Peptides against a protein of PDB entry 7UQJ. Designs and how they scored, part 126

Target 1, 160 residues: chain A of PDB entry 7UQJ
Amino acid sequence: PELYQNFNITPPRGVLFHGPPGTGKTLMARALAASCSSDERKITFFMRKGADILSKWVGEAERQLRLLFEEAKKHQPSIIFFDEIDGLAPVRSSKQEQIHASIVSTLLALMDGMDNRGQVIVIGATNRPDAVDPALRRPGRFDREFYFPLPDVKARFKIL

## One batch from the design tools (peptide; made by RFdiffusion4, then SolubleMPNN)

Design b2_p16_3_s1 (from b2_p16_3, 7 letters changed)
Fold by OpenDDE base, seed 2:
Structure b2_p16_3_s1 (fold): chain B 160 residues (1-160), chain C 160 residues (1-160), chain D 160 residues (1-160), chain A 16 residues (1-16)
Amino acid sequence: as target 1 above (160 residues)
Amino acid sequence: as target 1 above (160 residues)
Amino acid sequence: as target 1 above (160 residues)
Amino acid sequence: SLSEERAERLNEQLRE
């Protein structure tokens, strides 16, 4: 609640940062976390990579997601940042392993189980918003989307 | 020495970059390395993640730290950047495994063993300076701290 | 072709981003990808870390490289970004395992097999351009090099 | 989009 009051926004449960890689999605997510932190009120920031959850936790990814959300709730106000969320929750294709479907379903359930008044923000970052399961992009989940354009080509040419 | 002369600062053995995630700690550490590099004098930059040292090198983390410091000394002038150093050297809690205590003790010994005149800078980055073992924050170790504030909240509000 | 027409540059097959770590090489690569993307024309961005390819795919790194280039070709226009490419393709030393030599040779062959008119850009990022195999830096491979200087020290001091 | 211009300005400010 208060995290979003500081932004004069109704708290989305989740925010999807999409745009080309290194447009600063991770940087922005971390930066949003930090603006909401005062000296008096530190925000706990959790970072996970989608591909790392799948690869490191084969068979335990669901459990690790549950633990992550529990820990985030325990350390409110908090931000859960999923980098490369398209690696964690790709669009459901007929070729996807049952494991992927189960991880997606678990993440959906965890997002749905969050109280709108909770001080937990979930940020998903992806280079490919269309590769993220549409179920995650529904209202009450990643219902806000921020496109990260290129830093202006001209600004870059000034750094080159 | 010369690395710090370029900054008109007495060489700390270690610098702690702290602040919210994505405030550019990693970017800054890497950027400091690069300003000190001329065409004539390249700085060797070593990057390690605290969590990666713990996870990849279970039982060898101490050896890997020693090798890292030896390599940094061999390739002077050099920077050792520990990203997420709170993952490598968390505050000593009664719940910490003996392994964590041993890694912290090894890092402390390596920091203490550096000659103040060595051209090796150690930068630790953390989102949680209070989660870093206070022994690492003592004089002669990470004795300088740089807070990475948010990019101006006003600047962010212009981005939201 | 068109990706490079937008920059008024003859399409290099590969671009080497070199400079100190966190000078924004990854950010820039990702940012270049996005400026070339319009609402009408999305660029597919592939990111791989050199060290991750070597460590995760022991014995399959060559196959994974082939698959990556095939996927990039399938999803044109595309960018393949190799972060820490010096970890994937270090300078051939007499002490390098045969595995490293084979991965380098495979990457060379894949770079050579790209049509100059293909809409696939390969970006390698390294902190140590001199640690990248010189064969990768030849014309028709990583034939363009961009040095990533420090963000101006003055600009950083304004962020501090 | 406004979101695009805003993200660009952040990335500029983060590069500055």
Scores: peptide ipSAE 0.000, ipTM 0.181, DockQ to the pose 0.025; fails the geometry check
Fold by OpenDDE base, seed 3:
Structure b2_p16_3_s1 (fold): chain B 160 residues (1-160), chain C 160 residues (1-160), chain D 160 residues (1-160), chain A 16 residues (1-16)
Amino acid sequence: as target 1 above (160 residues)
Amino acid sequence: as target 1 above (160 residues)
Amino acid sequence: as target 1 above (160 residues)
Amino acid sequence: SLSEERAERLNEQLRE
């Protein structure tokens, strides 16, 4: 409640940070976690990479997601940050449909199953919001989106 | 009250953002200020650098701190962000003890003197929390600490 | 060459990160350093604050700048990040003209003296690009600028 | 550059 009360947010809310790579999505998520933490209210920050959950936990990804959400709930107020969430929840029409479908379904169920009184915020970061399953972008899930525009291509080229 | 009510924080509270440089401490403080600002409630964000108050206001640092806190109170709800607070309030055992002692004492008094109904949050950012006077890290002052870990090199690469 | 080859940049280049405080300038510089570091190529990241060089090294600032550039060259590929470069290199018309003029002149000479084959990138961060000496913003110095806009207040409020 | 891209990304992320 308090994380969400503090934010005047009706829980559970997923936020999608999207924009080209290097636009600071992961950094902002970490920054938010740190900033929302106070002495009275330490926010526990969980970071997972979508591709890492698939690659490191082949066949255990659903269980790892469940454990992550349970741990986040146990350590609430908490932020779960999925970096590269498009690696975790690809669009259902991708050639690896079955494994991705069960992971997506698990993540959907976990987001939908968050208690409205829970103090768990889920932040997904992606370079490709359109590569994220549209079901995850619906109300009650990643229903808030923040576009991290590319620094102007000219600006990028100037820095690089 | 509302800034603190929104945070479920008993005012006045200082928050210490600490972690390696460029971990997003300053960015987070600004993000918090902006996020806590609604159309109904604009939060005024004050930023000062610890070393700048010492260097630009030699002999006036205490007065500048008082004015800053008064202005923050006048424009409440407000956030006072001290970037590099270790530059403003070095540990008392430092060789420049007297000038630092009076500045630290002033900052302590200002933090302790904040009305519990006030809507002023103080955020200190440092790369070296142990270089901040321990008196500032006591309850009622910067009694909340947030560690900003270095973004993992892998995480940094994904952000870029 | 490789730091610049990796960036398709003709060395030496200074990059000015400018924008309101807490817009992620310092964070981006560190994120860049981390992202440009691979297992094959660790980039050494040097961070200095402009005001700290003035305040901590009164009369030694020029020497400290020379040592910093030498150390960066020794540990190439490297990034020198000047946070608050407006504190180091204020506009020449500022009331403290002489001390600032020698520091600015030293920094100019160091940037101009970087070997075109060197793998040292200089990033200056400022909240006030117009407070930085225009000579530092010329080609071959901080000749590339990236504006870090304030995250929209509405956008920040949506994230929190 | 990756730095500017990341910086603007951070700033844009903060804007949102």
Scores: peptide ipSAE 0.000, ipTM 0.231, DockQ to the pose 0.075; fails the geometry check
Fold by OpenDDE base, seed 5:
Structure b2_p16_3_s1 (fold): chain B 160 residues (1-160), chain C 160 residues (1-160), chain D 160 residues (1-160), chain A 16 residues (1-16)
Amino acid sequence: as target 1 above (160 residues)
Amino acid sequence: as target 1 above (160 residues)
Amino acid sequence: as target 1 above (160 residues)
Amino acid sequence: SLSEERAERLNEQLRE
C-alpha cells in the first residue's frame, strides 16, 4: 500500500522511466527503493538489464523472468527494475526476433498475471521510450511514465 | 607489493566486484586504481567490458585477451578491470556457447598463467555473480569477492 | 556559432571522447550540452548507444540514424551523443559485419552530409578509440579527439 | 597531449 501510494502507482502497474542516458534513471529507481525501505519494511530490489535478459539467458530468458517475478512476489514488498528495457525490444533479425518476441510475450504475461494485491512494482528504464514495445506500455503494464530531463547546468555542477 | 597489501590481495588472485547495477563497482575499481597510484608508482588501468570482448572481437577475442594481459604485465603494476564480466559467460546457444566457452577458457588460462610475482590485479565486475562461470571463481582466479550493496537512503541523497 | 566556439568545434566535425570507462565522458558530454544551453538558446541533446543502434534497431538502424540526424537538424542547435560508439564497429562475423558495415556507412554518409552551416555537433564516446572504424575518425567526421584520463586520487575522492 | 591539456582545462572549468 504505502509503496504504491508513494509512487502513486496501483499494482500491477509498471512505471517507465525514460529520458536521456545518465539522467539518473537507475539512480532514482534505487533511491526510491531505499526511501521506501524502512527498518520495519524492507523492500527487496531486483534489477535486470534488458540486453542481459536476452544475451545472457539465451533459451532460459523466459524461465529467468518467471523466476524473477516469483522471487519478487516471495520477497514483497519488492521492486523489479529493468534497466535498458528497450533491450528486450525485438531485434528485427528473424531468429533473434523470435527470441525477443517470446521474452517480451513472457514479460507481458507476467505483468498481466500480477495480482493487484501483490506489493511488486515493476520499473522499466529506457533512453528510447519509442523503442519499447507498445504492448509493454499498455494499461496494466508500464502504464505510467516518468520523464528524466537532462539536468540543467546548475544540477550538473552539483554532480560534478 | 603495496598495491596487493592495500587490497589484501595476493597475486594472481582476481577480485570479483558484485552487486546491483549502479552501486559504483566501476567507480570503485577506478578509485582503487587511483588511490594505489602515487607519483612514484603509476598503476596502469586497463578496462574491458565482457560483452564487448565477445561482440566486438569476434574471432579475435582470445588474441585480444592475451594482448591485454601481456600489455598489463608490460606496464605493471597494473589493474585489468573486466566490467560486466558475466557477459563472458556462455550464452547457452550452441555456436555462441562455443565462442564464449573458448574465451572463458582463454581467460582462465591467462589468470592461471600469471606469475604470482607479477604486479597485475584482475578485477571483474558483475551484477550477477551467479552468472559468472564457476571456473572463474575458483582459487587462483576471481577468488576474492567484494559485495556492493545498494546505497542506503542517506547515501543516495548525497549523490542526488 | 557560439556552441561550436565554446567547444572549439567547426561543423560538421565530430568530437571523439575517449578514455577509460566511467571517466565521465557521458557526464562531460551532458555537462557541455547544458553549459552551452542558455535561456535564449536551448540546445537539444540526443543520445544513442552504439551497441543499441546495432542490437535494438536491426534492419532499421540506418533509418533510425537518418531520423536522428534529421531530428537533430530540426531542433538545432543540437548535440548528438553516441555513447560506446565503438559498438558500431564491425563485429568480424560475416552477417553481423555486413549489418555493422552498413550502419557505419550510413553514419559516415550522415556526417559527411551535414551542412557546415548546421548547428549540429556529433560527439562519440568510446573506451577503445582503436576499435572505432578509422573511417569515422577521418577529417569532417570525428576529427577531433578528447582524452579522458583516469581521475587521480584527489579527483576521485571528490566524486565519491 | 593537446587533447589531455584540453581535457584538464575543461575539467577545471567544470570544477569552477
Scores: peptide ipSAE 0.000, ipTM 0.227, DockQ to the pose 0.034

Design b2_p16_3_s1 (from b2_p16_3, 7 letters changed)
Fold by OpenDDE base, seed 4:
Structure b2_p16_3_s1 (fold): chain B 160 residues (1-160), chain C 160 residues (1-160), chain D 160 residues (1-160), chain A 16 residues (1-16)
Amino acid sequence: as target 1 above (160 residues)
Amino acid sequence: as target 1 above (160 residues)
Amino acid sequence: as target 1 above (160 residues)
Amino acid sequence: SLSEERAERLNEQLRE
């Protein structure tokens, strides 16, 4: 948080954490949430899993996303962390197009509807950044990406 | 960083990352350093380990701390990350009082001497927040704390 | 562990995680432990710090290592994670030779004594792989190395 | 542990 004040960096509305599973994406999101909270200003941390938004809230995912963003705005400063966001907003492949398309459209609208002055940061974590709808990766949305490398491919290849 | 700009939150001079070992405190500090740097403004990341400052720089720990803070100020925006800060500034227990007391005093003075407008963030990581001198945890020092929980009790129960 | 069963890969008796401090070595070890644990097979995760084995268990470090390996074998499948293993088994330099030599010898014997059929993986993390005794880096010991790069200059540049 | 209780409290405070 401070670093952006000092750097006059316009806060990204969304940050994409990407990298192999177990590279600390979720941990990082929580630590960022923590790092940004003070005794005077607690940051509210909302965590949702992409697959759970689809599976638990079939037919209400859009409504739940709206409620989530409204609640985050109400409790600003806030972080919305979408774990496995590729599960929420997969790249449009043919067979499940309608539900995913509506959810993606809703998420895009919610991210676009955040005033740049809003104290809501959205963090999406994914193991498959290429499986995230490119529309989410545009400026004003998940416009900043953080790669969580595997401990080197050499580390994997030497473990493998 | 951005979160603090948007929230008009006075940047903590220091952030305490605490939690069990291997909860990603060091990774988080690096990722924060990374997240807060831009192509136009690179954040300089200084890493020191508490025990190494004591053991390698016996009798020069205070000087090395001063040099570290001067270098961080020179290369601002900067992050100073103290890994295992409880090793540098343990709670004053009777037997090793003098060296630890001098180091703690120096670190306190250095943290207090940082202008609130300074682009230097200090991150302390510890597995034992209660082993960190309470004077370091006061406002204007490590006044913000971040707990790194173990990856869920479920991940622990799968590991344990 | 499961990863090795599924790939028919003979589990390395030891894996060396090396790279700059804060590159996620400890987090990765925990994530590997978690990832390799199933509902049917929980992996027991043992964490020890090299410097603590030396400092806390002066004169009993060898016994504590034996107990650790016995406990890991008893609770197999298991991961033994040595954080800062260069602190436990530094390259033999002149002044502290005897204690370090005995600890290294014990660790070598314990790693050699692990049957290849054992479901015990040893992970050593170090910031200084060249400070780890080369005898530990031989086949049947820490024969697989994983470099944890600094979150890439690219991740730094994208984050920076 | 006190750290876990603080984490739970922080997580609870982050959820509230």
Scores: peptide ipSAE 0.000, ipTM 0.239, DockQ to the pose 0.056; fails the geometry check

Design b2_p16_3_s2 (from b2_p16_3, 8 letters changed)
Fold by OpenDDE base, seed 3:
Structure b2_p16_3_s2 (fold): chain B 160 residues (1-160), chain C 160 residues (1-160), chain D 160 residues (1-160), chain A 16 residues (1-16)
Amino acid sequence: as target 1 above (160 residues)
Amino acid sequence: as target 1 above (160 residues)
Amino acid sequence: as target 1 above (160 residues)
Amino acid sequence: SLSEERAELLNKRLEE
């Protein structure tokens, strides 16, 4: 609440950073966390990877997501950054699809369950926005998207 | 105000990012815009190029600046990023100098006219801070400056 | 040779970028690739993820690594960026450990086999340098390390 | 390491 209440802005529950790999999505998310932190107001930055949620948390992914959101809520204001959120999308195996559907459903519920008075921002980063379940991209979830173009090699060279 | 008031930082009306090309000024400005964006506080990031203001908006540059500042004010909190703000400085032609003087005068007036209670940050980026009109660098305008050194090519190459 | 010969720097066969997630390791690697690219000398940037090598290339990871290094050599000067190189480290299963050991052994051999006259730079990025096999961190491999601190919130606030 | 110090210096310069 206070981060958003102080700014009179309705919290997007989630922001999707998308764009080619190495366009600075993760750096930006950390930059976000850092710049929104003040001496008076430290933002707690939680980072998870979509692939880690699927692979490291096999059978516990839903619980780990719940714990993550609870901890983020406990340490408000906070940012939950999901790097490679498209990595929650299983490889095209029916069993992995079911696991994915469950994990995505849990994430949807957690994002939907975020009180608009929460100071938790969820940032998803992906190189493949079309591989992210459209349900995650609906209003009240990752309803804001930021394209991180490859700084066009020319723009990088003008920036270099 | 609230961004700055909440951070106990007197709002710089403007911040000048200067340094050699490719030092990440634009990236940092975008990073700042992103980083100052929270779920509660989406910062609207407006980007303009000094050269575009001069070349694309010939005869309407002042109006476009006014509209930009009005739109930024309407979408507070916001960042107006002027990339290549030195590009408002005309090439050394007397006619371009007059156009520049008018555009700069308009920008000065717009920056001066920003209520300290506004949540509009203006970031100017330049590779040539000395080509930026000193009037823009006075208190209440671009009164904070950040040098973006080239990561010394030696430092980059020592990283390689 | 020419990248390093032009810089009078003995080529590190590999550079380890380590630090908390989203500290800009991938961005820096791409920025390095871009900054070392000139109009005369384009650097080919290859990106792979440690987790992708393990998961997507199951049973072919060694071959894919060989092909990657051959292609990088063919397109010299080049950068091979391994994001999440710690993701080559298997989850704690004995079978995954064997697969990992073979993949790491192949990567070691490929890095050791890089002619010092090559214009191939290998950059590994990790959030967990201690999870990277120490053999990869030995001289002639990832023998240079760069810590990417979280940009201290204070440093960013001085920029804000 | 000298590389870490250089990286810290670079990062510090990127932060400055």
Scores: peptide ipSAE 0.000, ipTM 0.190, DockQ to the pose 0.098
Fold by OpenDDE base, seed 2:
Structure b2_p16_3_s2 (fold): chain B 160 residues (1-160), chain C 160 residues (1-160), chain D 160 residues (1-160), chain A 16 residues (1-16)
Amino acid sequence: as target 1 above (160 residues)
Amino acid sequence: as target 1 above (160 residues)
Amino acid sequence: as target 1 above (160 residues)
Amino acid sequence: SLSEERAELLNKRLEE
C-alpha cells in the first residue's frame, strides 16, 4: 500500500528485464530495490533463480513460492527478483512439463492475488524473453518489459 | 511532497555527482530517475548540459532555467539532471563571467525557492567539482556530494 | 601484444570479480570488454557459466575449454568471462570432485599456457570467492581480485 | 512502475 500509494503507482505486479547476459538486469533490479528504499524505508530484496525453483524445490516449489510471496508481503515494501526466469520453462520431459505447469500456475496465482496496492514488486530477468511462458507476460503479471541492450561500446565511450 | 515525505528524507535540493569522465555519473542520475519512478508515478527526467545552458540559451538562459524548474515542478516527481554542470563556469571572458554570474544566480534562486517538500531532485554532474561555483555547493543547494571514483584505474590497469 | 603493450600492463592472465549477486560483475566484465575495444579494434567477448562447464559439457568440458581458449586467441584481443566460476566447485560427490579436478587442471594449464604478451583477458565472476579453487587464485591465473560491494544502499538512501 | 521506468530510462540511455 504505502510505497505505491505514496507514488500513486499501480505497482506492476511484475516487470520483465530481458536482454543479453551481462547487460545489467540483476544490477538494475538491485539498483531498483536500493533506489526505492530510504533510510526510514528499507526495501527488502528477495532473489531467486528460475532454475533453482525447478531443481532445488522439487516437490515443494509451489510451497516455497507461496512462502516467498508471503514473506515479501510481510516485509513490504519489497522486491522479488526472479533471476533467469526463463529457467522456469519446461525441460522437454513430460514430468518436467507437469511440474513446470504447476509452478507457473502457482506463480500466476500469486501474482494475480497481489493487491494492486501492494508494496511488492516482482522483477523477472531473462536472457530469452521468448522462453518465458506467455501467461507470465500478460497484464497484471510481467506486463511491463525492459530490454537491456548490450551497452553500445559507443555509449560507453560517450559515458567515459 | 509525497516522494520525499515517503522516504522521510529531506530531499537534497541538489546532489553533486563528481568524478572523472566515464565513472557513471550520468548513468547513475538516470538510474536514480528510473529507480524512483514507477508505472503510475513516472519520474520525469529532465536533462541539460551546462555548456548548452551557456551556448544554446544565450540571452535566455535564465528564462530557460526558470521554465525548466517550473516544468519539473509541474511534472513532479521529477529529476533535473545538469550534466557537465561545471560547464556553467565562466570562460575567462568578462562577458561570460557576467552571463555566468546571472545564470548561477538564477539557479541558486531556483534551488533556494524549491520547497523542501517538493518532489524535484536536482542532480549536477561534473568531472571538475572545483570548477563548480562554491555557492551551488552550499546547504539547500548541491549540499550532498557523491564521488564517483574511476573504478580503480589501478584496478582497471590491474585488469587491463 | 598491442593492447597490453599500449598500456604497458602485464595482462593479468586472470581477474576475479567477486561480490554479492547483482553487484555488477557481469556488467563490469562487459564494460571492460567494451571500454578496451575501439572502432578499429573490437574486443571479442566470450562468456561461459561455471555451472554449464560442469553440467552441459559433461565428458567434454576439458575439450570445450581448450576450444574456447583457442578461439579467444584466434580472435584476440579478447575477453573470456567465466560467470559463476564458483560453479566449477565440486558438489560433495567424489565423482564430481574428480571431474572438477580435471576441469580445473585444464583451466590452470590453459591459463598458464597463455603468453604474457597475449591479448586474452580472463575474467572470473563469483559470489563466493572462497568457493573458487585456490589454485585458480595464484599468480599467473586469477591473480587480481576485485570486490564488488553491494552498492551501499545507504549511499542510495543518501541520494534519495 | 519503478522498475519499469528505470528500465525505460536505462533503455533510453542505451539507445542514446
Scores: peptide ipSAE 0.000, ipTM 0.196, DockQ to the pose 0.080; fails the geometry check
Fold by OpenDDE base, seed 5:
Structure b2_p16_3_s2 (fold): chain B 160 residues (1-160), chain C 160 residues (1-160), chain D 160 residues (1-160), chain A 16 residues (1-16)
Amino acid sequence: as target 1 above (160 residues)
Amino acid sequence: as target 1 above (160 residues)
Amino acid sequence: as target 1 above (160 residues)
Amino acid sequence: SLSEERAELLNKRLEE
């Protein structure tokens, strides 16, 4: 509710969904995309996996990110969901630093370049928010965070 | 139904399941494997993840693919499910071209070498069909495609 | 029950959950964590994905593993769940041998360094137990294995 | 295998 209302009133540039895996981050991102889509207002939902952008697009990752944001802007209102975003933008580590740094730098620039008037919401999902480059968590980027706790035992046994 | 019937009538060499992530591609591939398995006809279900073949088997990927297809042939009728197949066979990009090209070339050769009489079905799942090497999408390979649309909002809220 | 009872009576250093993908390994690991957590005994559940430790933490993977085990020890009783652990510790293949070997070596050392009195259980999940470095499957590490068979068709159609 | 039987029993209990 509150998250949904906040999406409608002041669509954040970026929302970080974080919490243990299978806490429903991906499901919630989709449910949000779906709930925000009415008969009158269709939201285009883009989804990428962080590790996929890194591995599947070797040397193309920056270009694919640009194209993704262009497509999202073209199809606004839109949601870009980065699943496992920490796979795209791991904390700057030294040895693969250059490739990751370029991808991170591109994502940062794309998020910074989103005119606040653009109806493009970026959702990042991670199981490890601390593994996401702190630069992505700054104001104007993934500046809102939503924690997904592990459902307790009883709640999960009801889902089985 | 139609997909199930088509699996029984003319088992495709390869079926590409594509659509947004968490549309149930992996679930459907399993349900198909399950539905095709009767008391009289047990289907052996093999599953690999594209990125896993690429990353987990560095220098062994081609051999592991060969072994997988040999095992599938040995245990026919069988299904080989490649989850996130675009991680195995990304579109030929220049810088990692040689490693990916060798894996893709091996997969192409294995799919081409499947005698149509062999009861081995290959299912590839991807969220990005356009990221799958077009050579894999040619006749005699992943020549049938099944799109998995996003479930609408209402359907997802019933799952939560 | 028996697995739960074995977790309470003799917490294994490491348990390997293996079987076809989506046989509920990740779900079971969570259900176990949850079932072992009572009002009196809260279990802290850590989860990592093997490929994520490998890809997201280039040059940091060893450090992140150390930190994970330290945190798990700090928050004991705890469970460390490695999903797709074969992505972290693929069988030692020659060409990427050094990076993988260092990560594997670190994980081995961390599992060996767990005092049996520490209430830290490590669960590895894999679809390919034979792709997990045999050194991880030795006594004092992932020395207990649990096979997750494919649910038959009928069982899966009840979940759909 | 004992591991398979245990897995089936656990899966059956999770389905109940």
Scores: peptide ipSAE 0.000, ipTM 0.213, DockQ to the pose 0.036

Design b2_p16_3_s2 (from b2_p16_3, 8 letters changed)
Fold by OpenDDE base, seed 4:
Structure b2_p16_3_s2 (fold): chain B 160 residues (1-160), chain C 160 residues (1-160), chain D 160 residues (1-160), chain A 16 residues (1-16)
Amino acid sequence: as target 1 above (160 residues)
Amino acid sequence: as target 1 above (160 residues)
Amino acid sequence: as target 1 above (160 residues)
Amino acid sequence: SLSEERAELLNKRLEE
């Protein structure tokens, strides 16, 4: 209920789902997408994993992010779900700084460059909100955060 | 049946699920968690992938393992499931030795340091038991092994 | 229907499922496996991720591919599903050329070496068909391609 | 992205 009311498709709002692994972050993102989708209003859902963007697209990650946001805008209303976003935009640590900094800079620019009239929601999921670059958690980006408490196994199967 | 009786939540027992890919190792870990969870006894299930711990947490993997075991102890009775554990603790091969050795050493210490009165079960899944560091397969760690034979697709969908 | 008729278990045909992320490629591969499996004809389904073959099996990837194809032949009729195959066999870019080239060469040889009487289907899934080595898209390999259009969220939940 | 998401949801249903 409260999550659904928060997903009135308003301007490009980044939502950060965080909590222990397997708390249903990815499932909630899907359930939100389903609940927001009616016969009159089809929502397009896009998903990426943070680590997959880095490992599969070394030197191409920025272009893949641009293409993703362009497709999301083209197919609006839409949801972009970044699973494990801490793998995409880790806190700037010294050794891998140049590759991560360019991807983070691109993601920041894409989130900031979304027209306020766009019907594109961005959801990031992480097990480690403190491992996400603080620049992503600022207003106009991932400015809403939802904690997912550890479900018991039965609660996991209900969220699944 | 036999698997369930083996999961009477006794001292920290590591269980290694091994077999060909898609034999239901991950699902059996979940099904065991579900079957052990009653309305009176909620079991908390934690999941990590071995490769994700390495790739996402370079230099932070040891801390993430410690936090995982602390959360599991805090939320006992609990299950820690390491999917693809051969990606976390491969047999010590020369070139990547220092990073893998530190993570393996941390996991060994965490499994050995679990209080015998704790209600935390650790399940590792792998397609390659011989690619798992033999130190993890010693008594008090992953000391029980279950082979998952190749299910047909119907059996996969039943395990799914 | 048309997909099912195309999966009359004929000689080793590689099928490339391509389209935007989350269009149902992996689920369609599973659904095809289920639909082709009867009580009289059990199909064995094997799954690998392209990135996992590279990251987990550096120097062992070729052997793991050989073992996978041997197991698939042993358990025929069977399906080998390579999820994210562009992570396994990216277009030959200069810096990582030697490792990727050897894995690609092995996969090509395994697909070409499959006996025409074998009941083994190979399915590759990718979000980037142009990032898959063109040698894999030749006749006798991934010679059939299916585009998965972006489904709306409801279509996602139906294919899920 | 439905197929990776479906694989991931099936893998997450397999994993959850």
Scores: peptide ipSAE 0.000, ipTM 0.161, DockQ to the pose 0.043; fails the geometry check

